# Designs tried in a protein design run: peptides against a protein of PDB entry 2YKT. Part 52

Target 1, 231 residues: chain A of PDB entry 2YKT
Amino acid sequence: SRSEEMHRLTENVYKTIMEQFNPSLRNFIAMGKNYEKALAGVTYAAKGYFDALVKMGELASESQGSKELGDVLFQMAEVHRQIQNQLEEMLKSFHNELLTQLEQKVELDSRYLSAALKKYQTEQRSKGDALDKCQAELKKLRKKSQGSKNPQKYSDKELQYIDAISNKQGELENYVSDGYKTALTEERRRFCFLVEKQCAVAKNSAAYHSKGKELLAQKLPLWQQACADPS

## One batch from the design tools (peptide)

Design b1_p23_2_s3 (made by RFdiffusion4, then SolubleMPNN; from b1_p23_2, 10 letters changed)
Fold by OpenDDE base, seed 1:
Structure b1_p23_2_s3 (fold): chain B 231 residues (1-231), chain A 23 residues (1-23)
Amino acid sequence: as target 1 above (231 residues)
Amino acid sequence: SMEELRRETEEYEKELKEFEEEE
């Protein structure tokens, strides 16, 4: 029936979220944590590299013929420090605004959706059982009427059961239809949450890249000319 | 309870809505 088919569709939406989306989201979070860890590793390694660059700058500053190149090397290290600070802010956002919140939500939603599905199934079954019972009673009444010498005696009751069946069928169809819409809304909400949290991270990432580009665009021409213009 | 879970979920949804409104 139409209601049965829509019921199956509704359950399939919940199952898709619980069995496909949520596990995939958990994997996404795990991959995000790995990415964060790798970036932290890059940060640490970069610090060591640019600290060593500062030491080279110190040596240049102590030299007789390369003092101005010391300042250049210091500037390179300082620009790195500023870019690194921006990266740390991006990573903070990545952790707090994406990974943590997604992790909390996926755990919460897993429990919520399980309960929601169970509630839907229970109510759907209850309405279905009530309908089936009414249909069964009508069938019994019709059998009784067929065997009776006075079928007219049962006509009013038959009409009442027909009306009751029609009403219960309508209620079931409406309930299942609403259930399907709700399930689709839940699915969409999960994707929207992911997209919007990722957008927040993307904005912070853009700020990181913009700051780096700005600083390097300002300084790189000066650094490139440093060896051509000894002082 | 389901009600508690729903309320908690709605908080995330509210945050999301606020984010959209800020854009």
Scores: peptide ipSAE 0.048, ipTM 0.621, DockQ to the pose 0.079; fails the geometry check
Fold by OpenDDE base, seed 3:
Structure b1_p23_2_s3 (fold): chain B 231 residues (1-231), chain A 23 residues (1-23)
Amino acid sequence: as target 1 above (231 residues)
Amino acid sequence: SMEELRRETEEYEKELKEFEEEE
């Protein structure tokens, strides 16, 4: 029936969220944690590299003919430090604003959706059962009327059941239709939540990249000229 | 827009919070 088809569609939306979206989101969080760990690893490795660069700068500063290049090497290391600080801020935001929040929400959402689906199913079944009961009673009444010597005495009752069936059918169809719209809204909200949180990450990432670009653009011309002057 | 996304997210978060409080 029309209502049964719409009911199946509604249940399928909830099932898609519970069985596909939420597990995929959990995997996304796990991959995010892995990415965070890798970036932290890069940070640590970079520190070692630029610490070694500072050592080279110290040696230049102690030389007779390359003292000014020592300052250049120190500046390169300092710019890296500032860029690294910005990366750490980005990673902090990535962890706190995306990963932690998504993890908390997905855990609660599993229980929420289960309860929401159960509530919908219970009410849908209740309305369906009430409709079926009225249809069954009408059928019984019609059989009784056909076997009666006075069928007219059942006419008012028959009209009442017909009206009740029509009303209950309409209520069921409306409920299932609204249920489907609600389910689609639930799905959309979850995608919107993900998009919004990812936008926050993107903004923080943009700040990191812009800071790096700014610092390097400011200093790079100076560094490029350092070897052109004999001293 | 980001504002539209925010509103939809806030409604979702509110419903989850209400569920948590009722559970």
Scores: peptide ipSAE 0.136, ipTM 0.752, DockQ to the pose 0.889
Fold by OpenDDE base, seed 4:
Structure b1_p23_2_s3 (fold): chain B 231 residues (1-231), chain A 23 residues (1-23)
Amino acid sequence: as target 1 above (231 residues)
Amino acid sequence: SMEELRRETEEYEKELKEFEEEE
């Protein structure tokens, strides 16, 4: 029946969230933590590289013919420091605004959805059972009417059962329909939450990239001409 | 479905009428 099909669809939405979305989200969080760790590793490795660059700048400053290049190398290291500060801010946001919040959400969500699905199933079954009972009673009544010398005595009661079945069918259909809409809304809100949190991270990432581009754009022409300038 | 119920009702009404005519 239409109501049974819609019921199946409703259950499938909840099951999809619980059995596919949430596990996938947990994996996403895990991959995010790995990414965070790797970026932290990049930060550390970059520090070592640019510290070594500073050392080269010191040597240039001590030279007789390359002193001005020492300043250039120091500037390169300083720009890196500023860019790295922006990366660290991005990483903090990535951790606090995305990973932590998603982790909290996914942990709470399993219990919530289980309860929501159970509530829906219980009420749906209750309405379905009531409908089935009325249908069964109508069938029994019709059997009694068949073979009776006065079948007309059952006509009014038959009409009452038909009306009751119609009403209960309508109620069941409405309930399942509303349940389906609710389930779809629950699914959508979870994707929206993910998108919104990812957007926040994207904004912070954009700030990191923008700052880096700005700093390098300001200094790179100066660095490029340094070797062409007389000592 | 309601359509099935309608069909069943019509069939039953026909059967009842035939039964009454046979008695």
Scores: peptide ipSAE 0.000, ipTM 0.203, DockQ to the pose 0.010
Fold by OpenDDE base, seed 5:
Structure b1_p23_2_s3 (fold): chain B 231 residues (1-231), chain A 23 residues (1-23)
Amino acid sequence: as target 1 above (231 residues)
Amino acid sequence: SMEELRRETEEYEKELKEFEEEE
């Protein structure tokens, strides 16, 4: 029936969230943690590289013929330091605004969805059982009427059951329909949450990239000129 | 829109929090 099919669809939405979305989200969080760790590693390794660059700058500053290039090398290292500081801020936001929040919610969400599905199933079954009972009673009444010498005595009761069945059928259909809409809304909310948190990360990432671009754009021409026009 | 997204997220977070408090 239409109601049965819609009921199946409703259950499938909840199951899809629980069995597909949430596990995928857990994997997403895990991959995010790996990404964060890798970037932190890059930051640390970069520090060693640019510290070594500073040492080269010191040597240049001590030289007779390349003293001015020492300052250039120091500036290169300093710009890198500033870029890395921006990256660290981005990573902090990535951890706190996305990963931590998702991790906290995914476990709670599993319980929430389980309870929501169970509530829906219980009420749906209750309405279905009530309908089935009423249909069964009508069938029994019709059998009695058919075997009776005076079937007219059952006519009023038959009409009552028919009316009750009609009402219960309508209520069941409406409930299942609303249940389906609710389930779809639940799915949408979870995707919306993910999108919103990812947008925050994207903004911070954009700030990191912008700052790096600005710093390098400002200094790079000066560094290039220092090499082209030796003192 | 971003405002719609925010609203939907806030509603979801509220429902989860209420559920947690009831458990």
Scores: peptide ipSAE 0.125, ipTM 0.747, DockQ to the pose 0.841

Design b1_p23_2_s4 (made by RFdiffusion4, then SolubleMPNN; from b1_p23_2, 14 letters changed)
Fold by OpenDDE base, seed 2:
Structure b1_p23_2_s4 (fold): chain B 231 residues (1-231), chain A 23 residues (1-23)
Amino acid sequence: as target 1 above (231 residues)
Amino acid sequence: SMSELKKLSEEYEQSLKDFLAEE
């Protein structure tokens, strides 16, 4: 029946969220943590590299003929430090605004969805059972009427059951239809939440990249000139 | 729209809060 089909569709939406979306989201969080860890590793390794660059700058500063290049090397290291600070801010945001938020909610969401599905199923079954009962009673009444010497005695009651069945059928269909819309909305809200959190990450990432680009664009010509025009 | 996105996201968060409050 139409109601049965819609019921199956509704259950499938909840199942898709619970069995596909949420597990995939957990994996997404895990991959995010791996990415964060890797970036932290890059940060640490970069520090060592640029600390070594500073050492080269110190040697240049101690030289008789390359003193100005010492300052250049120090500036290179400083620009890196500034870029790194921006990266750390981005990572902090990535952790706090995305990963933590998703991680905290995904487990709770599983419980929420289970409860929501159960509530829907319980009410759907209740309405279905009530309909079935009325249908069964009508069938029983018709059997009695067929065996009766006065079938007209049961005519009014038969009409009442027919009307009740029609009403209950309509109510069931409406309930299941609304349930389906609700389920789809639940799914959409979860994707929207993910997108919104990812947008925040994207903004922070853009800021990081912009700052790095600006700093390097500003300084690179100066560093190049220092090699071409010795003091 | 961006406003709709935010609204639906907020509704999701609120639904979870409400659920916790009912437990």
Scores: peptide ipSAE 0.357, ipTM 0.887, DockQ to the pose 0.849
Fold by OpenDDE base, seed 5:
Structure b1_p23_2_s4 (fold): chain B 231 residues (1-231), chain A 23 residues (1-23)
Amino acid sequence: as target 1 above (231 residues)
Amino acid sequence: SMSELKKLSEEYEQSLKDFLAEE
Protein backbone atom coordinates (compact mmCIF):
# COMPACT_ATOMS: atom_id res chain seq x y z
CA SER B 1 0.00 0.00 0.00
CA ARG B 2 0.96 3.67 -0.27
CA SER B 3 1.24 3.89 3.51
CA GLU B 4 3.47 0.83 3.72
CA GLU B 5 5.74 2.11 0.97
CA MET B 6 6.01 5.53 2.58
CA HIS B 7 6.77 3.86 5.90
CA ARG B 8 9.57 1.85 4.31
CA LEU B 9 11.00 4.99 2.72
CA THR B 10 10.91 6.80 6.07
CA GLU B 11 12.77 4.01 7.85
CA ASN B 12 15.30 3.88 5.03
CA VAL B 13 16.12 7.58 5.45
CA TYR B 14 16.91 7.08 9.13
CA LYS B 15 18.89 3.93 8.37
CA THR B 16 20.85 5.73 5.65
CA ILE B 17 21.85 8.46 8.09
CA MET B 18 22.77 5.98 10.80
CA GLU B 19 24.49 3.35 8.67
CA GLN B 20 25.98 5.43 5.83
CA PHE B 21 26.19 9.13 6.70
CA ASN B 22 27.42 8.88 10.30
CA PRO B 23 30.09 6.23 9.62
CA SER B 24 31.27 8.26 6.63
CA LEU B 25 31.36 11.36 8.81
CA ARG B 26 33.48 9.52 11.39
CA ASN B 27 35.87 8.59 8.62
CA PHE B 28 35.89 12.20 7.41
CA ILE B 29 36.85 13.35 10.92
CA ALA B 30 39.61 10.74 11.08
CA MET B 31 40.99 11.83 7.72
CA GLY B 32 40.81 15.43 8.91
CA LYS B 33 42.87 14.58 11.98
CA ASN B 34 45.44 12.86 9.80
CA TYR B 35 45.58 15.91 7.54
CA GLU B 36 46.01 18.19 10.55
CA LYS B 37 48.85 16.04 11.86
CA ALA B 38 50.59 16.08 8.50
CA LEU B 39 50.34 19.87 8.28
CA ALA B 40 51.73 20.18 11.79
CA GLY B 41 54.58 17.99 10.61
CA VAL B 42 55.13 20.34 7.68
CA THR B 43 55.34 23.24 10.12
CA TYR B 44 58.00 21.48 12.14
CA ALA B 45 60.02 20.44 9.11
CA ALA B 46 59.77 23.92 7.62
CA LYS B 47 61.21 25.43 10.79
CA GLY B 48 64.33 23.33 10.43
CA TYR B 49 64.70 24.25 6.77
CA PHE B 50 64.36 27.98 7.30
CA ASP B 51 66.56 27.93 10.39
CA ALA B 52 69.19 26.46 8.11
CA LEU B 53 68.46 29.24 5.62
CA VAL B 54 69.09 31.79 8.37
CA LYS B 55 72.45 30.16 8.94
CA MET B 56 73.26 30.66 5.28
CA GLY B 57 72.23 34.29 5.68
CA GLU B 58 74.63 34.66 8.59
CA LEU B 59 77.45 33.34 6.45
CA ALA B 60 76.56 35.79 3.69
CA SER B 61 76.58 38.66 6.19
CA GLU B 62 80.03 37.62 7.34
CA SER B 63 81.34 37.41 3.79
CA GLN B 64 83.24 40.21 2.08
CA GLY B 65 81.39 40.19 -1.20
CA SER B 66 77.85 38.98 -0.38
CA LYS B 67 76.78 40.99 2.67
CA GLU B 68 73.60 42.34 1.11
CA LEU B 69 72.45 38.82 0.28
CA GLY B 70 72.50 38.04 3.99
CA ASP B 71 69.62 40.44 4.52
CA VAL B 72 67.75 38.90 1.61
CA LEU B 73 68.06 35.42 3.09
CA PHE B 74 66.90 36.71 6.48
CA GLN B 75 63.88 38.32 4.84
CA MET B 76 63.04 35.08 3.07
CA ALA B 77 63.10 33.23 6.37
CA GLU B 78 61.01 35.91 8.08
CA VAL B 79 58.36 35.92 5.36
CA HIS B 80 58.14 32.17 5.67
CA ARG B 81 57.71 32.50 9.44
CA GLN B 82 54.79 34.85 8.91
CA ILE B 83 53.19 32.52 6.39
CA GLN B 84 53.66 29.60 8.75
CA ASN B 85 52.04 31.53 11.61
CA GLN B 86 49.04 32.07 9.39
CA LEU B 87 48.95 28.36 8.64
CA GLU B 88 48.93 27.58 12.35
CA GLU B 89 45.98 29.91 12.82
CA MET B 90 44.16 28.14 10.02
CA LEU B 91 44.91 24.76 11.60
CA LYS B 92 43.59 25.95 14.94
CA SER B 93 40.36 26.96 13.26
CA PHE B 94 40.25 23.69 11.35
CA HIS B 95 40.53 21.78 14.60
CA ASN B 96 38.18 23.86 16.74
CA GLU B 97 35.51 24.88 14.25
CA LEU B 98 35.25 21.73 12.17
CA LEU B 99 36.79 18.59 13.66
CA THR B 100 35.85 19.15 17.30
CA GLN B 101 32.33 20.23 16.42
CA LEU B 102 31.73 17.23 14.20
CA GLU B 103 33.31 14.77 16.63
CA GLN B 104 31.18 15.93 19.55
CA LYS B 105 27.96 15.70 17.61
CA VAL B 106 28.39 12.50 15.60
CA GLU B 107 28.29 10.23 18.66
CA LEU B 108 25.34 12.05 20.17
CA ASP B 109 23.57 11.96 16.83
CA SER B 110 23.58 8.16 16.80
CA ARG B 111 21.56 8.13 20.01
CA TYR B 112 19.29 10.91 18.81
CA LEU B 113 18.47 9.16 15.54
CA SER B 114 17.86 5.84 17.27
CA ALA B 115 15.38 7.50 19.61
CA ALA B 116 13.70 9.39 16.78
CA LEU B 117 13.32 6.27 14.65
CA LYS B 118 12.01 4.27 17.61
CA LYS B 119 9.45 6.94 18.43
CA TYR B 120 8.26 7.01 14.83
CA GLN B 121 8.08 3.21 14.61
CA THR B 122 6.15 2.94 17.87
CA GLU B 123 3.53 5.45 16.84
CA GLN B 124 3.26 4.08 13.31
CA ARG B 125 2.73 0.57 14.67
CA SER B 126 0.17 1.81 17.18
CA LYS B 127 -1.88 3.44 14.43
CA GLY B 128 -1.46 0.43 12.17
CA ASP B 129 -2.58 -1.98 14.89
CA ALA B 130 -5.64 0.12 15.63
CA LEU B 131 -6.56 0.07 11.95
CA ASP B 132 -6.03 -3.68 11.70
CA LYS B 133 -8.23 -4.21 14.74
CA CYS B 134 -11.09 -2.26 13.21
CA GLN B 135 -10.74 -4.16 9.95
CA ALA B 136 -10.80 -7.46 11.81
CA GLU B 137 -13.90 -6.46 13.76
CA LEU B 138 -15.69 -5.44 10.57
CA LYS B 139 -14.85 -8.81 9.04
CA LYS B 140 -16.25 -10.60 12.09
CA LEU B 141 -19.39 -8.50 11.98
CA ARG B 142 -19.95 -9.25 8.29
CA LYS B 143 -19.61 -12.99 8.93
CA LYS B 144 -22.13 -12.74 11.75
CA SER B 145 -24.53 -10.76 9.59
CA GLN B 146 -24.28 -13.23 6.72
CA GLY B 147 -25.30 -16.06 9.03
CA SER B 148 -28.13 -14.10 10.64
CA LYS B 149 -31.86 -14.26 9.88
CA ASN B 150 -31.97 -10.47 10.32
CA PRO B 151 -28.92 -8.89 8.61
CA GLN B 152 -30.38 -5.37 8.95
CA LYS B 153 -29.74 -5.57 12.69
CA TYR B 154 -26.00 -5.09 12.02
CA SER B 155 -26.18 -2.40 9.31
CA ASP B 156 -25.59 0.59 11.59
CA LYS B 157 -22.64 -1.04 13.30
CA GLU B 158 -21.13 -2.00 9.94
CA LEU B 159 -21.35 1.63 8.83
CA GLN B 160 -19.62 2.74 12.03
CA TYR B 161 -16.70 0.38 11.43
CA ILE B 162 -16.39 1.50 7.81
CA ASP B 163 -16.19 5.12 8.93
CA ALA B 164 -13.68 4.28 11.66
CA ILE B 165 -11.49 2.39 9.18
CA SER B 166 -11.57 5.30 6.74
CA ASN B 167 -10.59 7.77 9.46
CA LYS B 168 -7.81 5.58 10.84
CA GLN B 169 -6.45 4.92 7.35
CA GLY B 170 -6.31 8.65 6.66
CA GLU B 171 -4.65 9.33 9.99
CA LEU B 172 -2.02 6.66 9.36
CA GLU B 173 -1.27 7.98 5.87
CA ASN B 174 -0.89 11.54 7.16
CA TYR B 175 1.35 10.44 10.02
CA VAL B 176 3.63 8.44 7.75
CA SER B 177 3.76 11.26 5.20
CA ASP B 178 4.75 13.76 7.88
CA GLY B 179 7.26 11.27 9.21
CA TYR B 180 8.90 11.03 5.80
CA LYS B 181 9.16 14.81 5.48
CA THR B 182 10.66 14.99 8.96
CA ALA B 183 13.22 12.31 8.15
CA LEU B 184 14.29 14.10 4.96
CA THR B 185 14.64 17.33 6.91
CA GLU B 186 16.83 15.57 9.47
CA GLU B 187 19.11 14.38 6.69
CA ARG B 188 19.25 17.82 5.07
CA ARG B 189 20.07 19.59 8.35
CA ARG B 190 23.07 17.33 8.89
CA PHE B 191 24.47 18.11 5.46
CA CYS B 192 23.81 21.80 6.06
CA PHE B 193 25.74 21.64 9.32
CA LEU B 194 28.69 20.03 7.56
CA VAL B 195 28.63 22.59 4.75
CA GLU B 196 28.39 25.50 7.19
CA LYS B 197 31.37 24.31 9.22
CA GLN B 198 33.37 23.65 6.07
CA CYS B 199 32.62 27.20 4.89
CA ALA B 200 34.24 28.58 8.03
CA VAL B 201 37.33 26.48 7.34
CA ALA B 202 37.36 27.67 3.74
CA LYS B 203 37.35 31.32 4.86
CA ASN B 204 40.30 30.73 7.15
CA SER B 205 42.13 28.83 4.43
CA ALA B 206 41.54 31.74 2.06
CA ALA B 207 43.09 34.09 4.61
CA TYR B 208 46.18 31.88 4.80
CA HIS B 209 46.59 31.80 1.04
CA SER B 210 45.95 35.53 0.71
CA LYS B 211 48.56 36.41 3.31
CA GLY B 212 51.16 34.22 1.65
CA LYS B 213 50.40 35.66 -1.77
CA GLU B 214 50.63 39.23 -0.51
CA LEU B 215 53.92 38.78 1.31
CA LEU B 216 55.62 36.93 -1.52
CA ALA B 217 54.33 39.31 -4.18
CA GLN B 218 55.75 42.23 -2.21
CA LYS B 219 59.19 40.77 -1.53
CA LEU B 220 60.04 38.53 -4.47
CA PRO B 221 60.91 41.37 -6.88
CA LEU B 222 63.27 42.84 -4.27
CA TRP B 223 65.00 39.53 -3.71
CA GLN B 224 65.45 38.99 -7.43
CA GLN B 225 66.89 42.48 -7.86
CA ALA B 226 69.42 41.94 -5.07
CA CYS B 227 71.07 39.23 -7.14
CA ALA B 228 71.34 41.56 -10.12
CA ASP B 229 72.75 44.53 -8.16
CA PRO B 230 75.66 43.42 -6.01
CA SER B 231 76.96 45.91 -3.43
CA SER A 1 20.56 30.38 0.35
CA MET A 2 23.08 31.25 3.04
CA SER A 3 20.21 32.12 5.34
CA GLU A 4 18.61 28.74 4.82
CA LEU A 5 21.93 26.99 5.36
CA LYS A 6 22.48 28.76 8.66
CA LYS A 7 18.92 28.16 9.81
CA LEU A 8 18.98 24.45 9.12
CA SER A 9 22.41 24.10 10.71
CA GLU A 10 21.20 25.87 13.85
CA GLU A 11 18.08 23.73 13.97
CA TYR A 12 20.26 20.63 13.87
CA GLU A 13 22.36 21.88 16.78
CA GLN A 14 19.29 22.84 18.76
CA SER A 15 17.68 19.44 18.23
CA LEU A 16 20.71 17.75 19.77
CA LYS A 17 20.69 20.16 22.71
CA ASP A 18 17.03 19.50 23.30
CA PHE A 19 17.62 15.77 23.19
CA LEU A 20 20.35 16.04 25.83
CA ALA A 21 18.09 18.12 28.03
CA GLU A 22 15.34 15.51 27.88
CA GLU A 23 17.65 12.58 28.62
Scores: peptide ipSAE 0.358, ipTM 0.887, DockQ to the pose 0.808
Fold by OpenDDE base, seed 4:
Structure b1_p23_2_s4 (fold): chain B 231 residues (1-231), chain A 23 residues (1-23)
Amino acid sequence: as target 1 above (231 residues)
Amino acid sequence: SMSELKKLSEEYEQSLKDFLAEE
């Protein structure tokens, strides 16, 4: 029946969230943690590299013919420090606003969805059983009427059961239809949550890239000029 | 829309909070 098919669709939405979405989200979080760790590693390695660059700048500053290049090397290291600070802020946001939030929600969500599905199934079954009971009673009444010498005696009761069945059928169909819409909304809300948290990361990432671009665009011509025109 | 996105995200978070409150 239409209601049975809609019921199956509803259950399948919940199952898809629990069995596909949530496990995939856990994997996404794990991959995010790996990415964060790698970027933290880059940050640490970069510090050593630019500290060594500062040392080269010190040597240039101590030279007789390359003093101005010492300042250039120091500026290069300083610009990198500023870019790196921005990266660290991005990583902090990535951890706190995306990974932590998703991790906290995904574990709780498994319990929530299980309870929601169970509630839906219980109520759907209750309405279905009530409908089946009315249908069975109507069938019994019709059999009794066919065997009676006075079938007209049962006509009013038959009409009452027909009306009750119609009402219960409509109620069941509406409940299942609403259940399906609710399930789809549950799925959509979870994707929206993910997208929103990812948008925050994207904004912070954009800020990091913008700052880096601005600083380098400002300084690079000066550094190039210093190399072309030694004092 | 971005407004819709935020709304649905907040509704998701609220649903989980409500669930915890019922336990």
Scores: peptide ipSAE 0.361, ipTM 0.889, DockQ to the pose 0.903
Fold by OpenDDE base, seed 3:
Structure b1_p23_2_s4 (fold): chain B 231 residues (1-231), chain A 23 residues (1-23)
Amino acid sequence: as target 1 above (231 residues)
Amino acid sequence: SMSELKKLSEEYEQSLKDFLAEE
């Protein structure tokens, strides 16, 4: 029946969220943690590289013919330090505002969806059982009427059951239809939540890249000039 | 629209809060 098909579709939406979306989101969180760890590794490795650059700057400052290049090398290391501080701020935001929040919500969401599906199934079954009972009673009544010498005695009751069946069928169809719309909305709002959180990450990432671009664009011409004009 | 995305996201968060309050 149309109601049975729509019921199956509704259950399939909940199952898709529970069995596909939520596990994929858990994997996404895990990959995010791996990415954070790798970026922390980059931070650590970069510190070592630019500390070594400072050492080269010290040697230049101690030289007789390259003193001015010492200041350039120190400036390069300082600009990197500022860029690195922006990266650390971005990573803190990435961890606290995205990963932690998603991790907390995905565990709670499993319970929420289980309860929502169970509630829908219970009410759908209740309405279905009530319809089946009414149909069964009508069938019994018709059998009694066919065997009776006075079939008109049952005519009013038969009409009442027909009306009750029609109403219960309509209620079941409406309930399942609304259930399907609700399930689709549940799926959509989870994707919207993910998109919104990724927009926050994108904004933070853009701020990091912008700051780096600005600092390097300001200093790079000065550093290039120092190489072209040996004092 | 971005406003619709934000609204649906907020509704998702609120639904989870409401669920926790009912337990």
Scores: peptide ipSAE 0.356, ipTM 0.886, DockQ to the pose 0.868

## One batch from the design tools (peptide)

Design b1_p24_1 (made by RFdiffusion4)
Fold by OpenDDE base, seed 3:
Structure b1_p24_1 (fold): chain B 231 residues (1-231), chain A 24 residues (1-24)
Amino acid sequence: as target 1 above (231 residues)
Amino acid sequence: ATEYLSDKYEEVKENYEELKHLLE
């Protein structure tokens, strides 16, 4: 029936969220944590590299012929430090605004969705059973009327059951239809939440890249000029 | 690269806001 098909679709939406979306989201979070760890590793390795660059700058500052290049090397290391600070801010945002929040949501969602689905199923079944009961009673009444010497005696009751069946059928269809819309909304809400959090990550990432570009664009011409001068 | 990312971010954000309003 139409209501049965709609019911199946509704249940499938909940099942898709619980069995496909949520596990995939958990995997996404795990991959995010791996990415965060790798970036932290890059940060640490970069620190060692630029600390060594500072050491080269110190040696230049102690030289007779390359003293001014020491300052250049120090500036290069300082710019890196500033870029690194921006990266750390981005990583904090990545962790706090995306990973943590997604993890909190997905943890609570399994219980929530299970309860929501059960509630829907219980009410759907209740309405369906009530409809079936009325249909069964009408059938019983019609059999009784057909065997009676006075069928007119049952005419009013028959009309009552017909009306009840019509009303209950309509209620069931409306309930299942609303249930389907609700389920689709729940699914869409979860995707929207993911998109929102990823937008925040993108914004912070853009800020990191902009800061780096700005700092390097400002200093790079000066550093290049320092090498052109023989003194 | 930064400009490209910023433009794409705004596009995605706009799409998200539209979708969010449909669910409110």
Scores: peptide ipSAE 0.020, ipTM 0.549, DockQ to the pose 0.182; fails the geometry check
Fold by OpenDDE base, seed 4:
Structure b1_p24_1 (fold): chain B 231 residues (1-231), chain A 24 residues (1-24)
Amino acid sequence: as target 1 above (231 residues)
Amino acid sequence: ATEYLSDKYEEVKENYEELKHLLE
């Protein structure tokens, strides 16, 4: 029946969230933590590299013929520092605004969804059982009527059961329909939350890339000309 | 309303799958 099919769909939505979405989200968080760790490692390694670059700049500054190149090397290191500061800000946001919040949500979700599904199932079953009971009673009544010398005696009661069945069927269908909408809304809400958090990450990432591009675009022409300029 | 929501959900899902395939 339509109601049964919709019921199955509803249960499948909840099961998909619990068995597919949430585990996948946990994996996503884990991969995010790995990514964060790698980027932190990059930041640390980059610091060492550009500290060494500063040392080269110091040597240039002490030279007689390459003093101006010392300033260039210092500027390169400084630009890197600013870019790395922006990266660190991005990483902070990545951790606090995405990973932490997703982790909190996914850990709380299992109990909630289980309870929601059970509640739905219990009520759905209750309504279904009530409907089945009425249908069974109608069947019994019809059997009695067929065996009676006065079938007309049962006509009013038969009509009452038919009406009751119709009403209960409608109630069940409405309940299952609402349940399905609710389940889909729950699923959508979770994806929307992920999208929104990822948007925040994207904004911070964009800021990092923009700052880097801006700084390098500003300075790179100067650096490129440094060796061509007379001492 | 349920049908509408279901249809929209399927459309979104389909779009996502298409995007996924595009990025593969």
Scores: peptide ipSAE 0.014, ipTM 0.376, DockQ to the pose 0.062
Fold by OpenDDE base, seed 5:
Structure b1_p24_1 (fold): chain B 231 residues (1-231), chain A 24 residues (1-24)
Amino acid sequence: as target 1 above (231 residues)
Amino acid sequence: ATEYLSDKYEEVKENYEELKHLLE
């Protein structure tokens, strides 16, 4: 029946969230944490490299014929510092605005969805059982009428059961329909939350890349000419 | 549809576990 099919669809939505979406989201968070750790490692390694570059700049500044190259090397290190600051801001947002918030949500969601599905199933079954009972009673009444010398005696009661069945069928269909809409809304809400948090990360990432490009584009021509300039 | 999604999930999960071990 239409109601049975819609019921199946409703349950499948909840199952998809619990068995597919939530585990996948946990994996996403885990991979995010690994990515964050790797970027932290890159940050540390980069610091060592550019600290060593500063040392080379100091040596140039102490030389008689290469002093101006010392300033160039210091500028290179300073630009790196500025780019690193932007990366740290991006990572902060990545951690606080995406990973932490998603982790908090997914940990609570299993219990919530289980309870929501159970509530829906219980009420759906209750309405279905009530409908089945009325249908069974109508069938019994019709059997009695067929064996009776006065079938007209049962006509009013038969009409009452028919009306009750119709009403209960309508109620069940409406309940299942609303349940399906609710389930789809729950699914959409979770995807929307992920998209919104990822947008925040994307904005900060864009700022990081933009700042880096700007700083390097500004300074690189100057650095490229440094060796051609007289001391 | 659910079966199809489940199959894809298992494939992704396997890839995830492999990657996780490589990054540890």
Scores: peptide ipSAE 0.000, ipTM 0.310, DockQ to the pose 0.040
Fold by OpenDDE base, seed 2:
Structure b1_p24_1 (fold): chain B 231 residues (1-231), chain A 24 residues (1-24)
Amino acid sequence: as target 1 above (231 residues)
Amino acid sequence: ATEYLSDKYEEVKENYEELKHLLE
């Protein structure tokens, strides 16, 4: 029946969230933590590299013929420092606004969804059983009427059962339909939350890249000319 | 790729933990 098919679809939505979405989200969080770790490592390693660059700049500043190149090397290191500061801000947001929040939600969601599915199943079954019972009683009544010397005696009761069946069937169909919409909304809400959090990450990432591009675009032409214009 | 990078930076794990605390 239509209601049975819709019921199966509803259950499948909940199962998809619990068995596919949530495990995949846990994996996503794990991969995010690995990415964060790698970027933190890059930040530290980069500091060592550019500290060494500063040392080269100091040596240039102490030289007789390369003093101006010392300033260039210092500027290169300083621009990198500013870019790395922006990266750290992005990482802070990545950790606090994405990973932590997703981790908190995914751990609580399993219990919530299980309870929601169980509630739906219980009520759906209750309505279905009530309908089946009413249908069975009508069938019994009809059999009794067929064997009776006065079938007209049962006509009013038959009509009452028919009306009751119609009403219960309508209620079941509406309940299952609403259940399906609710399940789809739950699924959509979870994807929307992920999208919203990724949008925040994207904004912060864009700021990082924009700052780097701006600083390098400003300074790179000057650095490229430094060796061509010896003092 | 992330696994590879994570392994490469295992040597600076202590520094990472310090940075993580600063970012929290």
Scores: peptide ipSAE 0.011, ipTM 0.317, DockQ to the pose 0.025

